# Ledger of designs, part 39: peptides against a protein of PDB entry 4PN1

Target 1, 261 residues: chain A of PDB entry 4PN1
Amino acid sequence: KIEMNFLNKPIVPDTTKVISNFLTHYLITEPVEHVEIEAKLGTLIDLETQNRFEFPVMNETILNPEFNLRTRFESDMTASEHKYLNEFLNQAFRDSQKPGRLPFAYKHTKQVDLFYETEDNSRDKIRVSKNQSDNQVLACVKKRRVADLFLYCPNDAFDIRISISDELPVSMPSGNQQPSLTRLKDRVGYVHQEIKIDLTKTTQNDPVYDTTERHELEVEFGNIADLRDRAQKAKDGMEAPLFRRVQLFMDNVRILRREHS

## One batch from the design tools (peptide; aimed at target 1 N64 F67)

Design b1_p20_2_s1 (made by RFdiffusion4, then SolubleMPNN; from b1_p20_2, 7 letters changed)
Fold by OpenDDE base, seed 4:
Structure b1_p20_2_s1 (fold): chain B 261 residues (1-261), chain A 20 residues (1-20)
Amino acid sequence: as target 1 above (261 residues)
Amino acid sequence: MLEFSEEEIKLIKEFLEKRE
């Protein structure tokens, strides 16, 4: 007979607690109304060296946002890496269809994003998303980045940025306005247990990026209402449901960031 | 490849139809 530990009870990793507290703040304490919570795979770049950031740690580490580390986050990956992840997720999708498993859902979308300047010349632009095939308007929003949490992952192919954003629905720009930027998106989405995994190929004419295409992978909480409910319960002293949901989210992220071609 | 094969797409469609 064996036990888990000297208390014979499950314990929660510190990473889970830290992330849970971070999410609770923007779900409950200072609630974001139209909140989007996602993790992107990418690379922390040291602004001074222009190489991947190096910190004296040996494993997954949440960076303290109170310290300015002079880094930027590159959410791009190579076409080869992106293709590998796509194949990996395709296989995971197939395997999940087997008896006894919870199946993935799948969706493929092609859309165009049009960015417009706001009347007040704010930093946040209005994004109009349309279906590429019939030009149907899918969404019109003003997205504001609220907070970021960075995970440095020295043993894995990618670092992680967890972002809290506010996606405010807004009215369509006037017909006489021209978009300042046009972005084409080819996205394949996988959903498992209400966790969304999106592979996106973006094509844009961007003066900042000398490349025409960007390859991104993002993991998103697909049920914000449920997550908010769990966060409220955590504030009321019952933390287990929130911890379990965050653990699920992070385990999916951990699986993906370890994969490389 | 960012897309499933035609055979895989067929399977996906069948799957979605079953869930609806």
Scores: peptide ipSAE 0.026, ipTM 0.578, DockQ to the pose 0.011
OpenDDE base, seeds 1, 2, 3, 5: peptide ipSAE 0.017, 0.014, 0.023, 0.015; ipTM 0.356, 0.351, 0.521, 0.456; seeds 1, 2 fail the geometry check

Design b1_p20_2_s2 (made by RFdiffusion4, then SolubleMPNN; from b1_p20_2, 7 letters changed)
Fold by OpenDDE base, seed 4:
Structure b1_p20_2_s2 (fold): chain B 261 residues (1-261), chain A 20 residues (1-20)
Amino acid sequence: as target 1 above (261 residues)
Amino acid sequence: MLEFSEEEIKLIEEFLEKRK
């Protein structure tokens, strides 16, 4: 007979605890009303060297937000990497349809995002999302980035940014307003156990960027109400449900960030 | 490639119909 450890009880990785506490803060302590919680794959870039950030650690590490590391996060990958991940997820989808597995759901969307300036000239723009085929309005929101948590992953193809955002529904801009930016999005979405995985190809005519296309992968909590309930239970002393959900989320992220062509 | 093949799309559609 073998035991897990000298207490013979499961233990929770410190990473799971740190992320759980981070989420609990913005779900319960200072609650964001229309919260979106997502992880993006990308690269931490050192602003001084313009290369990938190098820190004296050997594994997945959550960076302390209290320290200014003079980095930027590039939420982009090569077309080849994006294609590889798409093929990988397609295979995962197929495998999940087998007996005894929980199946993926799938959705393909093509949309256009129109960005408008606000009347108060705030930094946050209004985003109107429309279906590209019939111009049907899908959403009109003002998105505010609330907080970020960065994971430096020296052994993997990608670093991770976990973001807390507030997506406030707002009224449509006046008919006389012109968009300041137009963005085309081709998105394939995979859902497994209420965790959403989106591959997005973005095309934009932005004078700031020489590249017209961006390739992104994001992982999102698909059931915020459930997550908030788990976070509340954690505040009340029962942490296990939250830890399990965060562990599931992070395991999916870890699988994806290890994949490369 | 972001899009499934036509055959894969059919499989997805069948799957979605069965869940309804």
Scores: peptide ipSAE 0.020, ipTM 0.486, DockQ to the pose 0.011
OpenDDE base, seeds 1, 2, 3, 5: peptide ipSAE 0.021, 0.012, 0.015, 0.020; ipTM 0.411, 0.420, 0.459, 0.450; seed 1 fails the geometry check

Design b1_p20_2_s3 (made by RFdiffusion4, then SolubleMPNN; from b1_p20_2 with S1M H8E E13K I16L)
Fold by OpenDDE base, seed 2:
Structure b1_p20_2_s3 (fold): chain B 261 residues (1-261), chain A 20 residues (1-20)
Amino acid sequence: as target 1 above (261 residues)
Amino acid sequence: MLEFSEEEIELIKKFLEERE
């Protein structure tokens, strides 16, 4: 007979605990009402060197947000990398449809995002999302970035930013207002066990500058209500459900960041 | 959560194949 360890109990990696605590704070302690929780693949850039940040660690490491490391996070990848990940996820989708597996769901959306300035000229802009095909309004929100948690991943092609955002539904801007920015989004979404994986091509048309395209991959908790429930249980002394959910989330992230062309 | 019928899944599979 083999035991898990000398206590014969499951042990939770420290990374899972740290992330769980981070999430619990914004789910329960200082709750964000319309919370979005996502991880984006990208690169931590050292502002001094303009190269990928280097830290004397050999594995996945959560950076302490209390320290200013003079870095920026670039949530972008090459078209080739993005294509590879799309193919990878397509294959994963197909494989998941086989007997004995839990299937992926898939959705392809093309939308236009129009950004409007607020009356108070705050940094938080109103985003109106419309379907490109019929111009139907999909959402009108004011999104606020609440907090970020960065993971430096020296062994992988990408670093990770976990972001807490507040997406507050708001009324449509007045008809006389013009958008300050317009973005086209081509998004393919994969959902597995209520974890959402999105590949997004964002095209920005600037009348003065050349059209720019960004390629992003994000992993999102698809069931916030469940996550909040798990976080509440954690606060009440039952941490296991939250840890399991966070572990699942992070394992998916880890799979994706290891893939490269 | 996104739910698809078997027919919809087949359509999605075809779409994915065309995109590749």
Scores: peptide ipSAE 0.028, ipTM 0.521, DockQ to the pose 0.012
OpenDDE base, seeds 1, 3, 4, 5: peptide ipSAE 0.008, 0.021, 0.023, 0.021; ipTM 0.373, 0.431, 0.541, 0.519

Design b1_p20_2_s4 (made by RFdiffusion4, then SolubleMPNN; from b1_p20_2, 7 letters changed)
Fold by OpenDDE base, seed 1:
Structure b1_p20_2_s4 (fold): chain B 261 residues (1-261), chain A 20 residues (1-20)
Amino acid sequence: as target 1 above (261 residues)
Amino acid sequence: MLEFSEEEIELIKEFLKKRE
């Protein structure tokens, strides 16, 4: 007979605990009302060298936010990498339709995002999202980035940014107001066990980026209510449900960041 | 302007129909 360890009980990796605590803070301790929690694949760039960040670690490492590392995160990949991930996810989708498996769901969407300045000159802009085909308004929100957690992954193709955001529904901008930025999004979404995986091609004219097109992959918690419930239980002393959900999320992220052609 | 091929989308749709 083989056992897991000398106690024959599951052990929770430190990474899972750290991320769970991070999420619990913004779900329960200082709760974000309209919270969005997502991980994006990208690259940590050293501002001094303009190359990928190099840190003296040999595996997946959560960077301490208290240390001001002179880095930026580029949530982008090449078209070839994006295409490879799409093919990979398509195959995963097909395999999940087989008997005995939990199936993926799939959705393809095309939308345009219009960004407007606020009257109070807030740093956060109002985003109006419309369907590209008929210009039907899908949403009007003010999105605020609340917190980030960065994972440096030296052995993988991508680093990871986990972001906590607040998407506050707001009223439509004045009819005479012009958008400061327009963004086109072509997105394919895969959902498995309420974890959302989105491949997005974005077209925009943003001076911050060298190109008008970006290719992004994001992984998002699709059931915030359930996650909040698990986080509350964790605060009450029952951590296992939260740890299991975070482990599932992170395993999906780990699979994706390792894939390359 | 479409990022993903129509062929890939159609293949996926076929699997969705089989599941329903």
Scores: peptide ipSAE 0.031, ipTM 0.605, DockQ to the pose 0.011
OpenDDE base, seeds 2, 3, 4, 5: peptide ipSAE 0.024, 0.018, 0.018, 0.007; ipTM 0.540, 0.523, 0.531, 0.421

Design b1_p20_3 (made by RFdiffusion4)
Pose (drawn by RFdiffusion4):
Structure b1_p20_3 (pose): chain A 256 residues (1-205, 211-261), chain P 20 residues (1-20)
Amino acid sequence: KIEMNFLNKPIVPDTTKVISNFLTHYLITEPVEHVEIEAKLGTLIDLETQNRFEFPVMNETILNPEFNLRTRFESDMTASEHKYLNEFLNQAFRDSQKPGRLPFAYKHTKQVDLFYETEDNSRDKIRVSKNQSDNQVLACVKKRRVADLFLYCPNDAFDIRISISDELPVSMPSGNQQPSLTRLKDRVGYVHQEIKIDLTKTTQNTTERHELEVEFGNIADLRDRAQKAKDGMEAPLFRRVQLFMDNVRILRREHS
Amino acid sequence: SYVDYVLKDLEENLHEKAFS
């Protein structure tokens, strides 16, 4: 017989607790009506060296946003790094279809991104996405970035950025208006337990941009867990962000 | 240390915001 600790009850990892606080704030305390919560793989770049961020730590660590660490985030990876993760996810996809497993879901989207500027003093963009096939509109949203949280991961090829955005559905722009940006997007979507794993390849109309993003697919249920956490029963919220971060961690450690 | 200085008060501040 073996116990996990001298209490024999599970304890919350420090990171899971902190991220739960970050998510509960923008879900409950200062709520965002149309919230998108996603984490992207990439690289933390030191502004002076223009290389990867160096920090005297040995494990995955959350950076305090109230400190100026002179850093920016590159949400990009090589084509090989993108293909490697594609193969790994495909293999993980088929293994989930086997007996006893909760299966993956799959959705491949070939669409066009159109970005517009706003009439306001804000730096928000109005995004219009259309099918590359029939050109029917998939979405028309005004997107505002609310908050970011950076995880420096010295043991891995990637760092993590957890972004909280606000995607408000809006009406279509006028025809007599030039889009600020137009690009193709090849999005390969995997879904497991309502956690979305998106493998995106955007083509600038040339320059290519390869990304991997992990997002909460069921916000309404997550908002409910955030409410219960604020009221004392915080176990379901913890179990949720633990699953999210563990998925993000598995993909982060996958590299040649 | 520098690491303690940079990573201090993060949990406390985020907790106060989440349960304000």

Design b1_p20_3_s1 (made by RFdiffusion4, then SolubleMPNN; from b1_p20_3, 11 letters changed)
Fold by OpenDDE base, seed 5:
Structure b1_p20_3_s1 (fold): chain B 261 residues (1-261), chain A 20 residues (1-20)
Amino acid sequence: as target 1 above (261 residues)
Amino acid sequence: SLVDEILAGLEERLRKLAYA
């Protein structure tokens, strides 16, 4: 017989605690009303070298946001990497359909995002999302980025940005308004235990750079109400449920960022 | 917590940048 440790009890990694506190702040302490919480795979770029950021650490590290590290985050990957991840997730989907497993749900969506300027000329644009097949409106929102937490992952193909956003439902723009930007999205979505994994191909026309295509992978908490409940319990002294949920989320992210073609 | 304090400060700074 073997045990986990000399206490024979699970221990919570510091990474889990830090992320849990980050989430708790924007779920409970200074609550974001229409909160979206997602992790994107990408690359931390050193602004001075324009190469991937190098930091004197040997494993996954949460960067302290109080320090100006002179970095930017590129949430993109190659088409081949994106294809590989798609195939990987398809296999994971198939395996999850076997007896004794919890199954994935799968959805393929093609949509167009139309961005409109607001009447007050605010910084945040209105985004109208429509289904490409029938032109039905899927959403009309103003999305505001609230906070980011960056994870430097020197041993993996990708670094991670965890983002807190406020996605406010708003009224449709007037029929006389023209969109300032149009973006096509081809999204393959997987859901497992209420964690959403989306592979997205985005096409955008630019008058200077012509048509650009981006390949993104994001992982999102699919049940915010449950997460908020867990965060509240954590504030009340019961941290285990929140830690378990954050650990699940991060393990899924860790699986994905390690995969490469 | 220390993290909460840091994050509260960040949110304030981000808000100020949005209005600048």
Scores: peptide ipSAE 0.027, ipTM 0.435, DockQ to the pose 0.062
OpenDDE base, seeds 1, 2, 3, 4: peptide ipSAE 0.007, 0.005, 0.029, 0.016; ipTM 0.320, 0.276, 0.424, 0.345; seeds 1, 3 fail the geometry check

Design b1_p20_3_s2 (made by RFdiffusion4, then SolubleMPNN; from b1_p20_3, 10 letters changed)
Fold by OpenDDE base, seed 5:
Structure b1_p20_3_s2 (fold): chain B 261 residues (1-261), chain A 20 residues (1-20)
Amino acid sequence: as target 1 above (261 residues)
Amino acid sequence: SLVDEILSGLEERLRKKAYA
């Protein structure tokens, strides 16, 4: 018989605590009303060298947002990396259908995102998302980025950006308005235990730079109400449910960022 | 600050609040 430690009780890593507290701030302390919480795989780039950022650490590290590290985050990956992750997730999907497992759900969506300027010339644009096949409106929102938390992952293929966003539902733009930007999205979505994993190919036409294609992987909390409930319980002194949910989320992220093509 | 809040942890914040 073996035990997990000398107390034979679970222990919460600092990473889980820090992220949990970060989320609790925007769920409970200064609550974002229509909050979206996602992690994107990408690369922290040093603005001076234009290479991947180098920091004197040897493992996954949450960067202090109060320090100016002179970095940018690139959420793109190569087509081959994206394809590999797709195949990896397809296999995970198949394996999850076996007896004794919790199954993945799967959805393939092709949509067009149309961006419109607001009447008041606000910084945030209105995004109208439509299904490409039948032009059914999927969403009409103003999305505001509220906060980011960056994880530097020197031992993995990707670094991580955790983002807090506010997606405010708004009325459709007037019929006489033209979109300022159009993006085509080919999205393959996987859901396991209410954690959403999306592989997205985004195509954007630019009159100056021609058509560009981006490949992104996102991991999102699929049940915000449950997460908010857990965060409230944490504020009330019961942190374990929140920590478990954040740990699940981060373990999924860790699995994905370690995969190589 | 936000960073102070994040680093303090929820348990620690509750402890401080209880004795304040």
Scores: peptide ipSAE 0.206, ipTM 0.706, DockQ to the pose 0.104
OpenDDE base, seeds 1, 2, 3, 4: peptide ipSAE 0.059, 0.206, 0.073, 0.107; ipTM 0.595, 0.725, 0.595, 0.604

Design b1_p20_3_s3 (made by RFdiffusion4, then SolubleMPNN; from b1_p20_3, 12 letters changed)
Fold by OpenDDE base, seed 2:
Structure b1_p20_3_s3 (fold): chain B 261 residues (1-261), chain A 20 residues (1-20)
Amino acid sequence: as target 1 above (261 residues)
Amino acid sequence: SLVDEILSGLAERLEKLAYA
């Protein structure tokens, strides 16, 4: 008979605990009403060298948000990397359709995001998202970035930013307002066990600069109500359900960031 | 601070392990 350890009890990894506490803060302690929680793949860039930052660590490490590390996070990848991940996820999708597996759901969305200035000159712009095919309004929100948690991943192709955002539904801008910015988004979305994995190609037209294209991969909690419930239970002393969900989320992130083209 | 909150949660678990 084999036991897990000398206590014969599960041990929660530090990463899981830290992230769980981080999420609990913005779910329960200082709750964000319309919270979005996502992890993006990207690169921590050293502002001095403009290269990937190098920390004196050899594995996945959560950075202390109280430290000013003079870094920026670039949530972008090459077209080839993006294509590779798309193919990888397509294969994962196909494999999940086999008997005995939990299947992925798949959705392809093409949308246009229109950004409008607010009447009160708030820094937060109103984003109107429309379907490209029929111009149907998908959403109208003010998105506010609340907090970030960065993971430095020296052994992987990408670092990770976990972001807490508030997506406040708002009324449509008046018909007389012109958008200050327009973005085209081509998104393929994969959902597995209520975890969303999105590959997004974003095209932005700038009147001064050439058209820019970004390639992003994000992992998002698809059931916020359930996550909030788990976080509340954690605050009440039952942490296991939250830890399990965070572990699942992070394992998906880890799989994706380890893939190399 | 957020960091204090996160670290306090870890410390509480360590204390429970030490005295369990």
Scores: peptide ipSAE 0.203, ipTM 0.713, DockQ to the pose 0.080
OpenDDE base, seeds 1, 3, 4, 5: peptide ipSAE 0.177, 0.019, 0.138, 0.072; ipTM 0.701, 0.435, 0.633, 0.636

Design b1_p20_3_s4 (made by RFdiffusion4, then SolubleMPNN; from b1_p20_3, 10 letters changed)
Fold by OpenDDE base, seed 2:
Structure b1_p20_3_s4 (fold): chain B 261 residues (1-261), chain A 20 residues (1-20)
Amino acid sequence: as target 1 above (261 residues)
Amino acid sequence: SLVDEILSGLEESLYKKAYA
């Protein structure tokens, strides 16, 4: 018989603990009411060189948010990388349909996002999302970025940004109000064990600038209520359920960031 | 700070496990 360690008990990795505590803050300590928690694949760019930042570490590392590292995060990837990940996830989807596996769910959504200025001229815009096929309103929200946690991943194709956002439902803008910005989104969504994996192609038309296309991959917690419950239990001293959920989330992220064309 | 909270949480977790 093989034991896990000299205590023969599971141990929680530091990465999992740090992320769990980070999430707990915005789930419980200073709770975000309509919280969205997602990880995006991208690149930490050194503002001085405009190249990928090079930290003196050899593996996945959570960056201290209190440090000004003079970096920006680019959540974009090439069309070829995006296509490769799409094919990879399609294969994973097919494999998960086999007997003995937990299956992926799949959804393809094409939507248009209309951004409106607020009456108080706040920085946060109102986003109205509509289905492209029938113009059905999917959501009307004011999204606020609350916090970011960055992971530098020197051995992988992508770095990671974990984001906490507040998506506040708001009333539809007045019918006479014109959108300040319009984005088309082509989103392919995969869901496995309530973890959402989305590949999104975003097209933005600007009357002054050329049409820009962005390719993004995001991993999101699909059951916030359960996650909040787990976080509360962790605060009460029962941490294992939260750690296990965060571990699952991060393992999915790790799989994806290792894949490249 | 957030970092202090995160680190404090880590320490508390370590202590609880070490002496439980």
Scores: peptide ipSAE 0.258, ipTM 0.727, DockQ to the pose 0.085
OpenDDE base, seeds 1, 3, 4, 5: peptide ipSAE 0.218, 0.135, 0.066, 0.244; ipTM 0.632, 0.658, 0.553, 0.725; seed 1 fails the geometry check

Design b1_p20_4 (made by RFdiffusion4)
Pose (drawn by RFdiffusion4):
Structure b1_p20_4 (pose): chain A 256 residues (1-205, 211-261), chain P 20 residues (1-20)
Amino acid sequence: KIEMNFLNKPIVPDTTKVISNFLTHYLITEPVEHVEIEAKLGTLIDLETQNRFEFPVMNETILNPEFNLRTRFESDMTASEHKYLNEFLNQAFRDSQKPGRLPFAYKHTKQVDLFYETEDNSRDKIRVSKNQSDNQVLACVKKRRVADLFLYCPNDAFDIRISISDELPVSMPSGNQQPSLTRLKDRVGYVHQEIKIDLTKTTQNTTERHELEVEFGNIADLRDRAQKAKDGMEAPLFRRVQLFMDNVRILRREHS
Amino acid sequence: SEKLEGLDPEVVELQEERAE
């Protein structure tokens, strides 16, 4: 017989607790009506060296946003790194279809992105996405970035950025208005336990941009867990962000 | 900060030295 610790009850990892606080704040305390919560793989770039961020740590660590670490985030990866993750996810996709496994879901989207500027002093963008096939509109949203949280991962090829955005559905722009940006987007979507894993390849109308993103697919249920956590019963919220971060961690460690 | 409660103090100290 073996116990996990001298208490024999599970304990919350420090990172899971902190991220749960970050998510509960923008879900409950200062709520965002149309919230999107996603984490992107990429690289933390030191502003002076223009290379990968160097920090005297040996494990995945959350950077305090209240400090100026002179750093930006490159949400980009090589075509090989993108293909490698594509193959790994495809293999993980088929393995989930086997007996005893909770299966993956799949959705491949070939669409066009149209970005517009706003009449306000804000730096928000109005995004219009259409099918490349029939050109029917998939979405029309005004997107505002609310908060970011950066995880430096010295043992891996990637760092993590957790973004909290606000996607408000809005009416279509006028025809007599030039879009600030127009590009193709090849999004390969995997879904497992309502956690979305998106593999995107955008083509600038040329320059290509390969990304991998992981987002909570069921916000309403996550908001409910965040409420129970604020009221004491915080175990469901912890179990949720633990699953999210562990998925993000698995994809982060996958590299040649 | 309530939303940043529980951050590692040793890592925060390193980050304070670096922000100087």

Design b1_p20_4_s1 (made by RFdiffusion4, then SolubleMPNN; from b1_p20_4, 9 letters changed)
Fold by OpenDDE base, seed 4:
Structure b1_p20_4_s1 (fold): chain B 261 residues (1-261), chain A 20 residues (1-20)
Amino acid sequence: as target 1 above (261 residues)
Amino acid sequence: SSALAGLDPEVEELQRKLSL
């Protein structure tokens, strides 16, 4: 009989522990009420070179947020990379519909996002999302980014930003207020085991700047209540359920960031 | 503003067929 190790027990990767502790802080210790937790694929850019950041590590590494590494994160990819990931996820969707698998759910949304300044001149804008087909209001929120955790991935096409955000529902802006920014958003969403994967094409029309197009991929925890319960159990000394959920999330992220043409 | 092209019309059709 083969054993896993000299204790014959599962071992938790250090990455899983670090991320789990990060999530527990914003779920339990200093709880964010309307929390959104997502990972975006992108590139860590060195502010000095304007190229991808180069760190003296050979594998996936969580960057310590206490150190200023003089980096920015660009959550964008090429149209070709985005198309490839779309085709990949389409195939994964098809394969998951086979007997003996857990199926993906799929949703396509086309919306317009209107951004409004707040009366208090807060840095946080109000976002009104409307359906493009019938102009129905889908959401009105003020989103604040609370914290970020960056993963440098030297062997993969993309680096990762895990973000904690607070998405506060707010009242609609006054009818006399004009939006400061308008974005057209075409999104395909894939959900597997309550992990949501979204491919988004965004077109921004700025009256001053040329129309900009962005291609984003995000991975989100689709069941925050379950995640919060797992984090509470971890705080109470039972860490295994949280570690399993974080491991699942990160494995999906790892698949996507490694997938390239 | 020009409407964005759909990202995945093929999968939309597939899901519709599987839901029937």
Scores: peptide ipSAE 0.247, ipTM 0.823, DockQ to the pose 0.012
OpenDDE base, seeds 1, 2, 3, 5: peptide ipSAE 0.059, 0.126, 0.107, 0.196; ipTM 0.731, 0.736, 0.743, 0.791; seed 5 fails the geometry check

Design b1_p20_4_s2 (made by RFdiffusion4, then SolubleMPNN; from b1_p20_4, 8 letters changed)
Fold by OpenDDE base, seed 1:
Structure b1_p20_4_s2 (fold): chain B 261 residues (1-261), chain A 20 residues (1-20)
Amino acid sequence: as target 1 above (261 residues)
Amino acid sequence: SSYLAGLDPEVVELQRKLSL
């Protein structure tokens, strides 16, 4: 007979608890109404060295947001890395279609994002997203970054930024208003157990600067209502459902950040 | 062509059918 530990009960990793508490704050305690919760793969850059940040830890570590480490987060990767992850996810998709598995869903979208200044001189721009094929409006939102949680991952290809955002639906800008910025997005999305994984190639044309291309991978909670319910239960003393959901999310993130070309 | 279009259309269609 084997027991899990001397209590013979599951224990929750500290990382799971910390992230769960972070999410609970913005889901329940100080609730964001139109909350988006995503993790992006990227690199923590030391502002002093302009190289990847080095912290005296040997594994995945959540950085304390109360300490200014003079870092920036670059949510980008090479085209080669991005292509590799795409191939990896394609294979995962195929494997999940086999009997006995829970299947991935897949969607490929191409959109243009148009950014507009607000009439009230708000710092946040209005983003109008349109389908490239038929110019149909997909969304018109004002997105505000609320909070970030950074994970330094010294053993993996990428560091992680978990972001809390508020995506407020807003009215379309005036027909006479010109966009201040346009971005083309080629996005392939994978959904497994209501966790969304998106690979996005973004092209931005600047009249002054050369065309820039970014390659991003993001992991998002696809069912915010369920997550909020779990967070509420956690506040009420039943933490297990929230911990399980956060663990699932983080395991998916961990799989992805370990992959590299 | 974008490398992001890497899935076989038949596989995508199969997924669509299973998701209905």
Scores: peptide ipSAE 0.065, ipTM 0.754, DockQ to the pose 0.012
OpenDDE base, seeds 2, 3, 4, 5: peptide ipSAE 0.037, 0.030, 0.040, 0.070; ipTM 0.719, 0.705, 0.720, 0.759; seed 5 fails the geometry check

